# Ledger of designs, part 7: peptides against a protein of PDB entry 6O8C

Target 1, 262 residues: chain A of PDB entry 6O8C
Amino acid sequence: VGLRYEKISLPKIHPRYDLDGDASMAKAVTGVVCYACRTASTLLLYQELMRKGVRWLVELVKDDYNETVHKKTEVVITLDFCIRNIEKTVKVYEKLMKVNLEAAELGEISDIHTKLLRLSSSQGTIESSLQDISSRLSPGGLLADTWAHQEGTHPRDRNVEKLQVLLNCITEIYYQFKKDKAERRLAYNEEQIHKFDKQKLYYHATKAMSHFSEECVRKYEAFKDKSEEWMRKMLHLRKQLLSLTNQCFDIEEEVSKYQDYT

## One batch from the design tools (peptide; aimed at target 1 I13 Y17 K195 Y202)

Design b1_p9_8_s1 (made by RFdiffusion4, then SolubleMPNN; from b1_p9_8, 4 letters changed)
Fold by OpenDDE base, seed 5:
Order: sequence, then structure tokens, then C-alpha cells
Structure b1_p9_8_s1 (fold): chain B 262 residues (1-262), chain A 9 residues (1-9)
Amino acid sequence: as target 1 above (262 residues)
Amino acid sequence: DDVVELPEV
């Protein structure tokens, strides 16, 4: 998932003085750098939207975590209550056994107690898993969203504005080359100015394309790759939370079967 | 007299 953009390159710039050729070249350069500006803007917008999406997903997963913790806490309370009640019942039956009650009933209650203690032990594993998840979501954790603020391009970098300045310079030269072409022949001084402007155009164009490639495209691709990896990890984490929630429900259901004995 | 040589690309 990502924005598709066309790979752009500057046209060949011939060193030969040719008013028609130079005007055509300048037009092509203007088009390429204009495309770079638009693409840079689009790539920036995409990243800003993705940053919003990342923040939203973090909050969603935190909510899922809190719900799971709440459910786990509820189950622990219920389980502890059942254990305490069964322990009281066991003590009563132990006293009654001294007065000729059947050993079979005490055996059944003792088995229930053992099962409840096993369920209580499984809660320790759930707690450990929740703590791990919490640590991963914490500031500085493995699933922290700090990368989203560091990676890629940002409005503060002013990449689009920098490219636009270069585009303006190139466009000005292009318009001059259109005028020069219309003159068909320039005087010596105007010809020298044209040659100088052609060098300036080349310089600005090269600078624009380098900036676009290194500061816009490369950083965008790095951001995209990190975002995809992080997203996969977050979705996996969410599945883990769901699994833990289901385990809590399973324990609650099992405990409910023994509540009739309390 | 071509005063300014454009870099050959």
C-alpha cells in the first residue's frame, strides 16, 4: 500500500546554442520539476495522513488493552471469590467427616478446588502477557510511534516550498527562452545572457531533482517501509489481545460451572 | 567566442 508515482528524469541538455532547442528543453525541464513539486506535495500529504492513522490505531489498541485488563480483573475477582467459598466448604466438610459423612462428597469438592487453583495459575500467564503488551505499547517500547515523527518528510522541512522556488527560477528562464526563440536571432550580448541563463537553468534543475530524490522520495520510501512493518506488528498485537480476552471468557465460563457448589 | 561552456551531461 503506497502512492504510485512515475520515475522522472531531466531531459538531455545539449551544450549547443539553439534558440528553438533551448526553448523546448526549458519547457521539458519546467514540466519535470513541476511534476516533482506536485509529487512531493502528494507524498507529504500521504505521510501526514498516515501519521494520523498511526495515532488513531495506537489509541484503538490501548482501548483494546484496557478492555482486556478490565475483563481479566473481573475474572480474577470472580475466581478468587469461588476459591474462598470452596475452601470454606472444604473446611466444613472436614469437620463433618469427623461425624460420619461420606468421603465421596469431600473428594468432589477437593477436585473442584484443585481445578480452580489451576485456573488461577493460568491467570498469572495472562497477566504476564498483558504486562508484555503494556511494555511494548509504552513510550520507548517496541511498538512506540516515535518513528512516525522522525521518519519521512514533514511540513517543517519545507521541501515543497524549496522545490517551488527552484521551479519559479526555471520557469522565468523558460519564459525568457520563449521570447528569445521569437526573436529568431539575438545580438551578441543577448546571446551571452541566454547562454548564462541556460547554465542557471541546468543548475536549478539539477538541484531540484537531487532534492526531490534524496529528501522527498528516499525519505518517503523509508517512512512507508517502517509504517508497513509497524502496522503488521500492531495488528498482530491486537490479535494477541483478542486471544487473551477469549481466554478470560473461557475461564469465566468454567468458573460459572462451579458456582453452583458454593 | 563562446564565453560559457555548458557542462557536457
Scores: peptide ipSAE 0.020, ipTM 0.677, DockQ to the pose 0.385
OpenDDE base, seeds 1, 2, 3, 4: peptide ipSAE 0.019, 0.019, 0.018, 0.019; ipTM 0.666, 0.665, 0.657, 0.662

Design b1_p9_8_s2 (made by RFdiffusion4, then SolubleMPNN; from b1_p9_8, 5 letters changed)
Fold by OpenDDE base, seed 3:
Structure b1_p9_8_s2 (fold): chain B 262 residues (1-262), chain A 9 residues (1-9)
Amino acid sequence: as target 1 above (262 residues)
Amino acid sequence: DDTIELPEV
C-alpha cells in the first residue's frame, strides 16, 4: 500500500566543455528535477489525504465504540431486570414448596437463574474489553493519531516551492545552453559564462536531489510505514468492537428466551 | 586560461 514512484538519479555530468553534450545533459537534469517536483507534490497530496482519512477513521471508530457501549448498557439493564424477577420467582416457589407444589418447576427456574448469573459474569469481561479499547483511543493512547501530524511532509514545509525555485534556475540555464548550442561556437567571455552556468546547474541539481531525497522521500516513507502499522491496529480494533457487539446481541437473545418466566 | 573544474558526477 502506498504511492509508487521511480527511483531517480542525476545523469553523469562531464567536466569537459561541449556545447552539444552540455545542452543534452542540461535537458536530462531538467527532466529529472521536474520529475522530483511533481513527485514531491504527489507525495504531499497523498499524505494530506491520508491525514484526512486517519481523522475520519478515528471518528468512525469512536462512533462504533459509543454504539457498542450503548448496546452493552441496554443489555445490562435487561439482564439485571430479568435476574431480579427470577430471584423473586424463586423465593415464591420456595414458599410454595412448603405447601406441596411440584418440585419440577422450581428446578427449571433455578437452572434459569444459574444461566442468567453466568451471563451476568460475562458482562464484566465485556466492560473490561471496552475500557481497554477506550484507553487505546484516548489522547496519548496507543492508537493516538498524533503521529499523523508529526511524521511526513506538510504544506508548511514548502518543499514543492523550494524545489520549483531550483527547477526554475536549472531550466533557465538549460534554455541558455540550447542557445549556446545553436551558436555552435562561443567567444571567450561567453564560454566562461557557460562554464560558470554549468557549475551553477550542478549546484542547483545536487541541492534539489538532496532535498528531494532527504526531506520528501525519506519522510514520506516513514509516514507510510507508520500509517500502515496504525491502520492495521485500527482495523483490528474495529473487529474487536464488532465481536463485543455480537456478544451483547447473543446475551440479549439468550435473556429473551427466559422473559416468559419473569 | 582559468577553467573552473567541474565535479564529475
Scores: peptide ipSAE 0.017, ipTM 0.655, DockQ to the pose 0.336
OpenDDE base, seeds 1, 2, 4, 5: peptide ipSAE 0.016, 0.016, 0.016, 0.016; ipTM 0.649, 0.650, 0.646, 0.649

Design b1_p9_8_s3 (made by RFdiffusion4, then SolubleMPNN; from b1_p9_8, 5 letters changed)
Fold by OpenDDE base, seed 4:
Structure b1_p9_8_s3 (fold): chain B 262 residues (1-262), chain A 9 residues (1-9)
Amino acid sequence: as target 1 above (262 residues)
Amino acid sequence: DDIIELPEV
C-alpha cells in the first residue's frame, strides 16, 4: 500500500570553476529537484485521495453499523414477543398439570422457553458488542479518523509550490550556465557572477531537497503508516459487524421454528 | 581571483 518513489540525491558539486562541468551539474540538479517537485505533487495527491477514501469508508462502516443495529432491534422485538407467548402457554399448561393433564406437552414448551431465553441472552451479548463498536467509531474513539486531517501533507502547506519556486531559481541558473558554456570563456566579472550563481544554485538545491525530505517524504510516510494501520482495524471491524448481523439472522431463523407456539 | 569559496557536496 502506498506510492513508491525513488531515492534521490543531489549530484556532487565541485568547487572548481568549470563551464562545461557546471552546466552539466546544473542540469543534473535541475533534474533532481524537478523529480522532487513531481514526487511531492504525487504524494500529496495520494494523501488527498486517501483522505477521501477514509471518509467514504467511515460512512460505509457507519451504515453497516446502523443496519446491524436495526436488524438486532427487529430480532429482539420478535424474540420478546415469542417469549411472552410461550410464557402464557407455560402458565396454562402448569395449571393443567395440577390436574394431571398435558405433562409431556408442558415439558416440550418449557424446553422451548429455555431455548428462547438463551437466544435472548445471546442478543444481550450482541448489544454489548455493538456498543463497543459504537464507542470505537465515535469521536475520540480508537477508530476515529482525526489522524487523516492531522497527519501527512496538505494542499494548504504549499509544499509543491515552495519547491517549484526553488526549481525555477535553479532552472534559471542552469540556463545561464548553458549560455556561459556556449561562450567557452568568460570575462573576470562574468566569471565571478557564475561562481556566485553556483553558490545560489547549491543553496536552492539543498533547501529544496531538505524541504522535500523533511516536509514531504517524512510526513507522507507517517501518514501512510497510520493509514495502513487504521485501514486494517476498520476492515476487521466490518468483519465483526458482519458476524453480528449473521448472528441476528441465525436467531431470527431459530425463532421462526416456533411460529406454531406463538 | 576567487572571491567566493564554493562548497563541495
Scores: peptide ipSAE 0.022, ipTM 0.693, DockQ to the pose 0.392
OpenDDE base, seeds 1, 2, 3, 5: peptide ipSAE 0.021, 0.020, 0.021, 0.021; ipTM 0.670, 0.681, 0.683, 0.689

Design b1_p9_8_s4 (made by RFdiffusion4, then SolubleMPNN; from b1_p9_8, 5 letters changed)
Fold by OpenDDE base, seed 1:
Structure b1_p9_8_s4 (fold): chain B 262 residues (1-262), chain A 9 residues (1-9)
Amino acid sequence: as target 1 above (262 residues)
Amino acid sequence: DDVIELPEV
């Protein structure tokens, strides 16, 4: 489950000049944009941590793959050795049959040989599956982690810094509005400045919230969705590797039963 | 200088 954040909206900004109302509004706007800055920072941090986790998981799965390949190779060697030994035994018995020895033992050995050849054929399927997994993990494969570097927000985007600049502008106006409120009444020129600052406040706030929504939240959600999809695929791949490993162990166990006859 | 009316939010 990704980071939970609250949907935030700007308070209503009334066009009416009111020193008390404008100070209260400016305080609320400052709070909302401050929350946006902190949330953007948290969302960025989460994505950076997830990118590290993705890289770690890729390496882990590559290790699992290498172990499976190693086990498969060992089993192939053992199986091939067993097949060669059985084939030698079959040849010996065929020679002995020419000298009137019992055919029953040759039949059993031939059956074992046939079973071993079937096991050997299954190794081709395991190999093909391992090759498929390797292709998926390779650069440009379906499980490549390139998306983690492309999707979402990045420190280089400077989204938090951009929001912080807007927050600073808003905060400055808020502090001025607190002073204006304390004066109770402004001269005409100061009143006009207050009205202009209120317009600037609105502009900065709207810009901050738009940037937060479009460049922080939306991109984070896209990253989250992509990460969840990729993670499911990686977990499935690990299960496939485990299955292939188990198949190798099963073959090894079956071969061990026939080694007592060689 | 006519102060532009603030849009209603």
Scores: peptide ipSAE 0.020, ipTM 0.669, DockQ to the pose 0.324
OpenDDE base, seeds 2, 3, 4, 5: peptide ipSAE 0.018, 0.018, 0.019, 0.018; ipTM 0.661, 0.667, 0.669, 0.659

## One batch from the design tools (peptide; aimed at target 1 P15 K198)

Design b1_p10_1 (made by RFdiffusion4)
Pose (drawn by RFdiffusion4):
Structure b1_p10_1 (pose): chain A 256 residues (1-92, 99-262), chain P 10 residues (1-10)
Amino acid sequence: VGLRYEKISLPKIHPRYDLDGDASMAKAVTGVVCYACRTASTLLLYQELMRKGVRWLVELVKDDYNETVHKKTEVVITLDFCIRNIEKTVKVVNLEAAELGEISDIHTKLLRLSSSQGTIESSLQDISSRLSPGGLLADTWAHQEGTHPRDRNVEKLQVLLNCITEIYYQFKKDKAERRLAYNEEQIHKFDKQKLYYHATKAMSHFSEECVRKYEAFKDKSEEWMRKMLHLRKQLLSLTNQCFDIEEEVSKYQDYT
Amino acid sequence: EFEEFVEEDE
């Protein structure tokens, strides 16, 4: 979804010299830039937080991986150990009662369990190579896409907002005077140009730098999330597959 | 746009 904010544009700046109009215009412009500035700050937060989260979530899946491999090895030393019981040089030269019967069905399941465990390790390694630092789930898009604190985009907007704010404040004063001396009228007319210049610069910067890069980050994250849930589903299927083996071995562990 | 605004600014 991303941040739901309203897209607010600069009002039309009428060219006449009008102390009342210019004051009202400057106030409206300052407001729009504040919204743009404040919104630009939140966008940066959502990115910075997203990145802190993706970093953390990747490490958590690594814990779910390590937890699974810790049981896969924990169970193999039971399969290979309980196979050493019913399938060693102890269990099974002519013989008819030497145990080749109904227990031979269990040694068959245990053989298929030990072998099926083989491809578990093959798939388990494949997900480790995606969770690895260079793998195809590495959060490299996270440090490339979107804006950063080092980009100083908020304080760049803030510098322009200050120019605009100082002018508005002066325009209030001018409105209060109802008439401006000669030189002051001219300075006021120039500051009106400066105000428009600063505002359009701040607005276009917000659009082409903050929002454009934010949306690019937003789409990269939606794409990376699909990959993530796809891997998590696979790792989970490998975890359950182990508890199954543990379950089907913990039955045959108790013999007579 | 800004140039037009400067030309029309009274």

Design b1_p10_1_s1 (made by RFdiffusion4, then SolubleMPNN; from b1_p10_1, 5 letters changed)
Fold by OpenDDE base, seed 1:
Structure b1_p10_1_s1 (fold): chain B 262 residues (1-262), chain A 10 residues (1-10)
Amino acid sequence: as target 1 above (262 residues)
Amino acid sequence: DLEEFLEKLE
């Protein structure tokens, strides 16, 4: 998962003065740095889109959480109501038992009461799980999305623009080298200028590639890794929420079986 | 992609 990019490197720059070789080298350098610029832009776009996706997913999971909490609350109310009704029934039958009536029915109702209390206890575990999930989603929690704003590259970093400036300088030198090549031979002064420009080309290219590697690629990879880890955790959490919801439905179904006794 | 960029440079 993630964007694939080609591993690029600068061609070897020979110190020897060679008009043909220098023009070819400059062309290659221009191509490499151009590729770096475009790649940096693509990587930035990817990260921005992922940040939007992260925000969207956080909201989605929060909604899921709220729905689960709502369902849990509903079930608790229903269960408590059922328990209270059964308790009233038990009291009535206990009075009847004093006159030796309805002994078998009393036993059955008492068993139902016990089962309902057990269900109520199990609901407590659901509450604990929801609290845990809430803590994880809270600010500073394990599933906080603050990393998305910190990791990676941002438009404000101006990485693409910085690379473009360097590319422009490199391209200008390349075009000059192409002209120099066409001249076949340069006068002494022009030759010296060519040599100086070759040095400038080297420095610009090196600076560009270093910036690309350290400030674009490396940070992108860190962002990618963090996003993948976070995404896995979020998906797992959603599954947990679904499981809790299903447990609530199961409890509700069980309670419904005993509503006829209330 | 790199080759494409090089080809665009005349």
Scores: peptide ipSAE 0.029, ipTM 0.753, DockQ to the pose 0.036
OpenDDE base, seeds 2, 3, 4, 5: peptide ipSAE 0.017, 0.026, 0.027, 0.008; ipTM 0.550, 0.730, 0.748, 0.602

Design b1_p10_1_s2 (made by RFdiffusion4, then SolubleMPNN; from b1_p10_1, 5 letters changed)
Fold by OpenDDE base, seed 5:
Structure b1_p10_1_s2 (fold): chain B 262 residues (1-262), chain A 10 residues (1-10)
Amino acid sequence: as target 1 above (262 residues)
Amino acid sequence: DYEEFLEKLE
């Protein structure tokens, strides 16, 4: 998961004055820095999209949670009602036994009562699980999305723009070197300018690549790692919610079997 | 190394 990019490095720059070589080198440098600009832009876009996705997923999971809580509440009400009815029935049968009626039916009803009480006890476990999930989803919880706003690169950082400026400078020098190459030979003053521009080219290129690596790639990787971890946890949480929902349905189904006795 | 590069260009 994540955007794949190629690791690219600047070509070796030779100190020797060579119009053909310098033009070729400048072209290559332009290409590398251009790639860095495009990559930085793509990485930024990816992160922005992921942030939107994260927010969306959080809301989705919250909705799932609320639905589960609602279902749990419904089941609790139904179960409690059933328990109360069975308890009334048990009392009636106990009174009848005092008048020499058969005990066989009382035993069955008592067993049902015991089963229902066990089901009721399981609700406590479900409740505790829901509370745990709620705490994890709460602000400051383990599944909070605060990291998405903090980690990675942001449009406000203007990394792409900064790289673009450097690229423009490099491109300008490249075009000049292309012209110099076409001249085949430069006068002394022009040669000196060419040498200075070569130094500038190196400076801009190095600055661009350093910025790209440190401010774009590194931060992106950190964002990616956190996003993957967070996503895994969120998916697991959704599975837990589903499990709890299913448990509620199971309890409801079991209770429905005994409603005829009430 | 930029500094080394500059030295070689001079």
Scores: peptide ipSAE 0.018, ipTM 0.554, DockQ to the pose 0.718
OpenDDE base, seeds 1, 2, 3, 4: peptide ipSAE 0.013, 0.017, 0.015, 0.015; ipTM 0.552, 0.554, 0.560, 0.550

Design b1_p10_1_s3 (made by RFdiffusion4, then SolubleMPNN; from b1_p10_1, 4 letters changed)
Fold by OpenDDE base, seed 2:
Structure b1_p10_1_s3 (fold): chain B 262 residues (1-262), chain A 10 residues (1-10)
Amino acid sequence: as target 1 above (262 residues)
Amino acid sequence: DFEEFLEKLE
């Protein structure tokens, strides 16, 4: 997952003075740097959209968590109520036995009580799991979204603007080289200017591509990797929450079987 | 496509 971009490099720049060759080279360089600018912009946009998506997903998972907690609480209340009622019933039957009255159902009720207590014990595990999930989602937790603000490129870096400035300089030289080509031959002074401009073009192009690679592409790739890892973990967490919810439903269903005895 | 982009360059 992520934006696909083509890995590009600057064309070879020959030191030899050649008006036709220099114009062609300048055109190619302009194209490469222009592509870098557009790519940088696209990569930035992608990251900004992903940051929004991350925030959205965090809220979604928090909602899932709250729903699970709510369901767990409901089941705990129901289960505790059922246990208390069964315990009262057990006490009544025990008293009847003490006065030598038939209590054939005591064994069955006691078994139900034991089963309910087992179900109650499982609630502790669910609670622990929910606490773990809460800790992971909390600030500073393993699933915190702080990385989304730290990794990658940001509008405040002004990378696209910086590249655009360099592109403008390169483009200006390219247009001059087109004119120079049309002249077919330059006077000595104009030839020297052309040579200097060629050096400037090389300088600007190299600077642009270095900036693109180091400040745009590298950081984007780091962001992409982090986002993929984080997303996978978040999806797994959602599945875990669903599992816990299902466990609560299972307990509720089991408890409902014994409500007739209370 | 980079090649296509170059073709569109004036």
Scores: peptide ipSAE 0.021, ipTM 0.689, DockQ to the pose 0.034
OpenDDE base, seeds 1, 3, 4, 5: peptide ipSAE 0.023, 0.021, 0.020, 0.007; ipTM 0.709, 0.682, 0.682, 0.419; seed 1 fails the geometry check

Design b1_p10_1_s4 (made by RFdiffusion4, then SolubleMPNN; from b1_p10_1, 6 letters changed)
Fold by OpenDDE base, seed 5:
Structure b1_p10_1_s4 (fold): chain B 262 residues (1-262), chain A 10 residues (1-10)
Amino acid sequence: as target 1 above (262 residues)
Amino acid sequence: DLEEFLKLLE
């Protein structure tokens, strides 16, 4: 879902010299850029939290994978042991059959043997699936978290700090314009300074808004989209792991039914 | 959703 924020824009800046209007305009600009700073900070925080979450999720899924592999290995050992024991039993009964004894029991044991071999064959499919998952989770795999380090904004970009510097400059001019307004009339030299500061204000404001839009918002949106896509894939992978785990348990349960014959 | 994501990490 991500964070919702309001679309902001700079107020219209009139070129005409007006002490009251300029003070009001400067106040509005200060407010807009202040909002941009706060929003940028919030967006950065969100991304940092998501990055942390991504790392934790990767580790969690890796743990799930290892647990599944362990379970699969356990089942394989148990199954192989059971198969070996059944094979020994089959050999004994085959010898007895040669003297026309225990024919019915031999048939039952042989059927069990066949079923166990089928279960053993299914382990190959599980192994292949686990290998695929391992490949996807590998550093170069499709579910690698490298995007989390590349996409979006980072503290090292110092976007919030850059915006704050611009905000400070804008705020300073705003306070000067408040003073100018209080004077009601400025001397010629002071008027020229006011006009010059108004141009500076415009420059800082446009720079701030451009930086906010292009370096903060746009990159955040890209990060958000990528994170949603990645998360969907990770959830699907977890479901696959769960399915494989359940298959291992099912096989183990079925094998346990035949332990009485070993 | 961030909240749902965080729940998965619990």
Scores: peptide ipSAE 0.025, ipTM 0.728, DockQ to the pose 0.011
OpenDDE base, seeds 1, 2, 3, 4: peptide ipSAE 0.023, 0.026, 0.023, 0.012; ipTM 0.718, 0.736, 0.720, 0.429; seed 2 fails the geometry check

Design b1_p10_2 (made by RFdiffusion4; failed a check: the pose's geometry)
Pose (drawn by RFdiffusion4):
Structure b1_p10_2 (pose): chain A 256 residues (1-92, 99-262), chain P 10 residues (1-10)
Amino acid sequence: VGLRYEKISLPKIHPRYDLDGDASMAKAVTGVVCYACRTASTLLLYQELMRKGVRWLVELVKDDYNETVHKKTEVVITLDFCIRNIEKTVKVVNLEAAELGEISDIHTKLLRLSSSQGTIESSLQDISSRLSPGGLLADTWAHQEGTHPRDRNVEKLQVLLNCITEIYYQFKKDKAERRLAYNEEQIHKFDKQKLYYHATKAMSHFSEECVRKYEAFKDKSEEWMRKMLHLRKQLLSLTNQCFDIEEEVSKYQDYT
Amino acid sequence: DAYLHSLGSD
């Protein structure tokens, strides 16, 4: 979804010299830049938080991986150990009652369990190579896409907002005077140009740098999330597959 | 640009 904010544009700046109109105009412009500035700050937060989260979530899946491999090895030392019971040089030269019967069916399941465990390790390694630092789930898009604190985009907007704010405040004063001396009238007319210049620059900066890069980060995250849930589903299927083996071995562990 | 220089005209 991303941040739901309203897109607010600069009002039309009429060219006449009008102290009342210019004051009202400057106030409206300052407001729009504040909203743009404040919104630009939240966009940066959502990115910075997203990145802290993706970093963390990746490490958590590594814990779910290590937890699973810790039980896969924990169970193999039971399969290979209980196979050493019913399938060693102890269990099974002509013989008819030497145990080749209904227990041989369990030895068969245990062979298929030990072999099927083989491809578990093959798939388990494949997900480790995606969780690895250089793998195809590395959060490299996270540090490339979108804006950063080092970009100083908010403070850059803030510098322009200050220019615009100082002018508005002066335009209030001018409106209060109802008439401006000669030189002051001219200065006021120039500051009106400066105000428009600063505002359009701040607005276009908000659009082409903050929002554009934010949306690019937003789409990269949605694409990376699909990869992530796809891997988490696979790792989970490998975890359950182990508990199954533990379950089907903990039955045959108790013999007579 | 012309619009910017037109701002503040009598």

Design b1_p10_2_s1 (made by RFdiffusion4, then SolubleMPNN; from b1_p10_2, 4 letters changed; failed a check: the pose's geometry)
Amino acid sequence: SEYLKSLGRD

Design b1_p10_2_s2 (made by RFdiffusion4, then SolubleMPNN; from b1_p10_2, 4 letters changed; failed a check: the pose's geometry)
Amino acid sequence: MEYLLSLGED

Design b1_p10_2_s3 (made by RFdiffusion4, then SolubleMPNN; from b1_p10_2 with A2S H5N; failed a check: the pose's geometry)
Amino acid sequence: DSYLNSLGSD

Design b1_p10_2_s4 (made by RFdiffusion4, then SolubleMPNN; from b1_p10_2, 5 letters changed)
Fold by OpenDDE base, seed 4:
Order: structure tokens, then sequence, then C-alpha cells
Structure b1_p10_2_s4 (fold): chain B 262 residues (1-262), chain A 10 residues (1-10)
């Protein structure tokens, strides 16, 4: 989900001296560069908001991870306790079997022991998955948010301000061209100034549009692409954490069924 | 300034 902006282009500048045409052209150029300034500002704001969102999401996922690790640890402790108790019971029954006691009870307890050991083996898989997630979230990992600070445009770049300076120059020339148009005819010296200002207008406009395209739009698009890719990966990771949490709850529930035997 | 802002909306 990115900001949609319209592709803007400068109007063609006719080389012929024409007070009416030049005023109209200057007005159009002013409008285009004004749009570029506003768009650049909006793109910057979007990126800053996204950076805040990225930081927030990282912290949220870290919290989810820690909660999952905590739950896993709780389950491991409970499971280990149950296993130890069942093993003690098995040893007692094995001693009693030497004295002709009921083999049926020993069989049931042994089956429970086997089930608990299977549950314990699944904890190793959960641990491995958590370690993988931790590695991905670590500094330099695949889900590091360093790109958010490197990619795109930043307030410190002062791109909007740079464009605004150029817009101011263009606007000044436009207002002069509006006055020139009202005069209907200029003296030779004023005509020469008008022609030079027209060249300056073109120069400023071209510089503004180049800066907008290269320093604002291009970098924004790169940021957008990286953000979308990263966001998809983070959302997938959150789903993985949720799955692991649910597995821990499932194991805990299963262990609770055997607590009456311990 | 307001007139310039209106020019960019069209």
Amino acid sequence: as target 1 above (262 residues)
Amino acid sequence: MEELLSLGQD
C-alpha cells in the first residue's frame, strides 16, 4: 500500500518570444513544480510514518517471540516434571513385578512414559524454530530493519526545501511574465531580460523535475518495494510464532491429562 | 499562495 502520485511532465517551452504564450507556459511550469513539491512532501511523510510503523512492528514481534519462549519454557518444565514422576513410578512397578504384581498397570504407565517422551522430542523442533526466528530478528538478520533507515528519503535530505527554492525562483519569473503580458509590448532591454528569464525558468524547472524524479520518486519507490517485502516476511514470521505458541498449548493440554498418574 | 495551491489541484 503506497501513495499514488501522477506522473508529471514539464510543458514544452516554445523558443519564440511571445508574452502571452510565455506567461501561460510559466503558469503551467509553476503548477507542475508546485505539484512536485507537494508530492515530495507527501512521499516523505509517508516514509517517516512507515519507519515508525516498522519500529513498532519490530518491537511487537520481539514481544511475541519472548512470550512464546516463555510459554515454551513453562511447558518444558512441566513436561520434565511429569516425565521424572512417571519414571519413578515405572521403577517402583518394575521392582514390584518381581513379586508377581499386575503387569497391566505397568503397561499403562509405560505407554504414558512413551507418549511424554514423544512430546519432549517435539520441544526440540520448537526450540530449533525459535532459534531460527531469533536469528532472523537479530542485528544483521534477514528481518533486520536497517533498510528503513538507509532506503528512501529523509527530512535531513531537505529535498522539499530544495524544490521550494526552485519553485520560488520559478514563481517570481511567472509573476514577472504576468506583468510583461499586461504591458503588451516591452522595450528592447526588457525584452532581452524576459528572454533571459525564460531561459532561467527552463533551467530551474528542469533542475526541479530532475531532483524530484531522482531524489524523491526513485528513492521512494525503492523504499516502498523494500517495505512491502519486509512487511510480508514479518507477517509470516508472526504467523510462525503463533503456530509455535499453539503447539506449546497443545502439549500442555496433553500433559495435563497424565497429571493424575503422577 | 492560495491561488498557486489551487493550480496544482487541477
Scores: peptide ipSAE 0.017, ipTM 0.637, DockQ to the pose 0.030
OpenDDE base, seeds 1, 2, 3, 5: peptide ipSAE 0.000, 0.000, 0.011, 0.000; ipTM 0.378, 0.366, 0.567, 0.356; seeds 1, 2 fail the geometry check

Design b1_p10_3 (made by RFdiffusion4; failed a check: the pose's geometry)
Pose (drawn by RFdiffusion4):
Structure b1_p10_3 (pose): chain A 256 residues (1-92, 99-262), chain P 10 residues (1-10)
Amino acid sequence: VGLRYEKISLPKIHPRYDLDGDASMAKAVTGVVCYACRTASTLLLYQELMRKGVRWLVELVKDDYNETVHKKTEVVITLDFCIRNIEKTVKVVNLEAAELGEISDIHTKLLRLSSSQGTIESSLQDISSRLSPGGLLADTWAHQEGTHPRDRNVEKLQVLLNCITEIYYQFKKDKAERRLAYNEEQIHKFDKQKLYYHATKAMSHFSEECVRKYEAFKDKSEEWMRKMLHLRKQLLSLTNQCFDIEEEVSKYQDYT
Amino acid sequence: SSSYLHSLGE
């Protein structure tokens, strides 16, 4: 979804010299830039938080991986150990009662369990190579896409907002005077240009740098999330497959 | 535009 904010544009700045109109115009412009500035700050937060989260979630899946491989090895030293019981040089030269019967069916399941465990390791390694630092789930898009604190985009907007704010404050004073001396009138007319210049610069910066990069980061994250849930489903299927083996071996462990 | 910017305050 991303941050739901309203898109607010600069009002039309009328060209006449009008102390009342210019004051009301400057106030409206300052407001729009504040919203743009404040919104630009939250966009940066959502990115910075998203990155802190992706980094953490990746490490958590690594824990779910290490937890699974810890039990896959824990169970193999039971399969290979209980196979050493019913399938060693102890169990099974002509013979008819030497145990080749109904226990031989369990030895068959245990052989298929030890072999099927083989491809578990093959798939288990494949996901480790995606979780690895250079793998195809590495959060490299996270440090490339979107804006950063080092970009200083908020304070850049803030610098412009200050210019605009100082002018508005002066325009209030001018409105209060109802008439401006000669030189002051001219200066006021220039400051009106400066205010428009600063505002359009701040607005276009918010659009082409903050929002544009934010959305690019937003789409990269939606794409990376699909890869992530797809890997988590696979790792889970390998975890359950182990508990199954543990379950089907913990039955045959108790013999007579 | 540049023309619109320089027309402000006239």

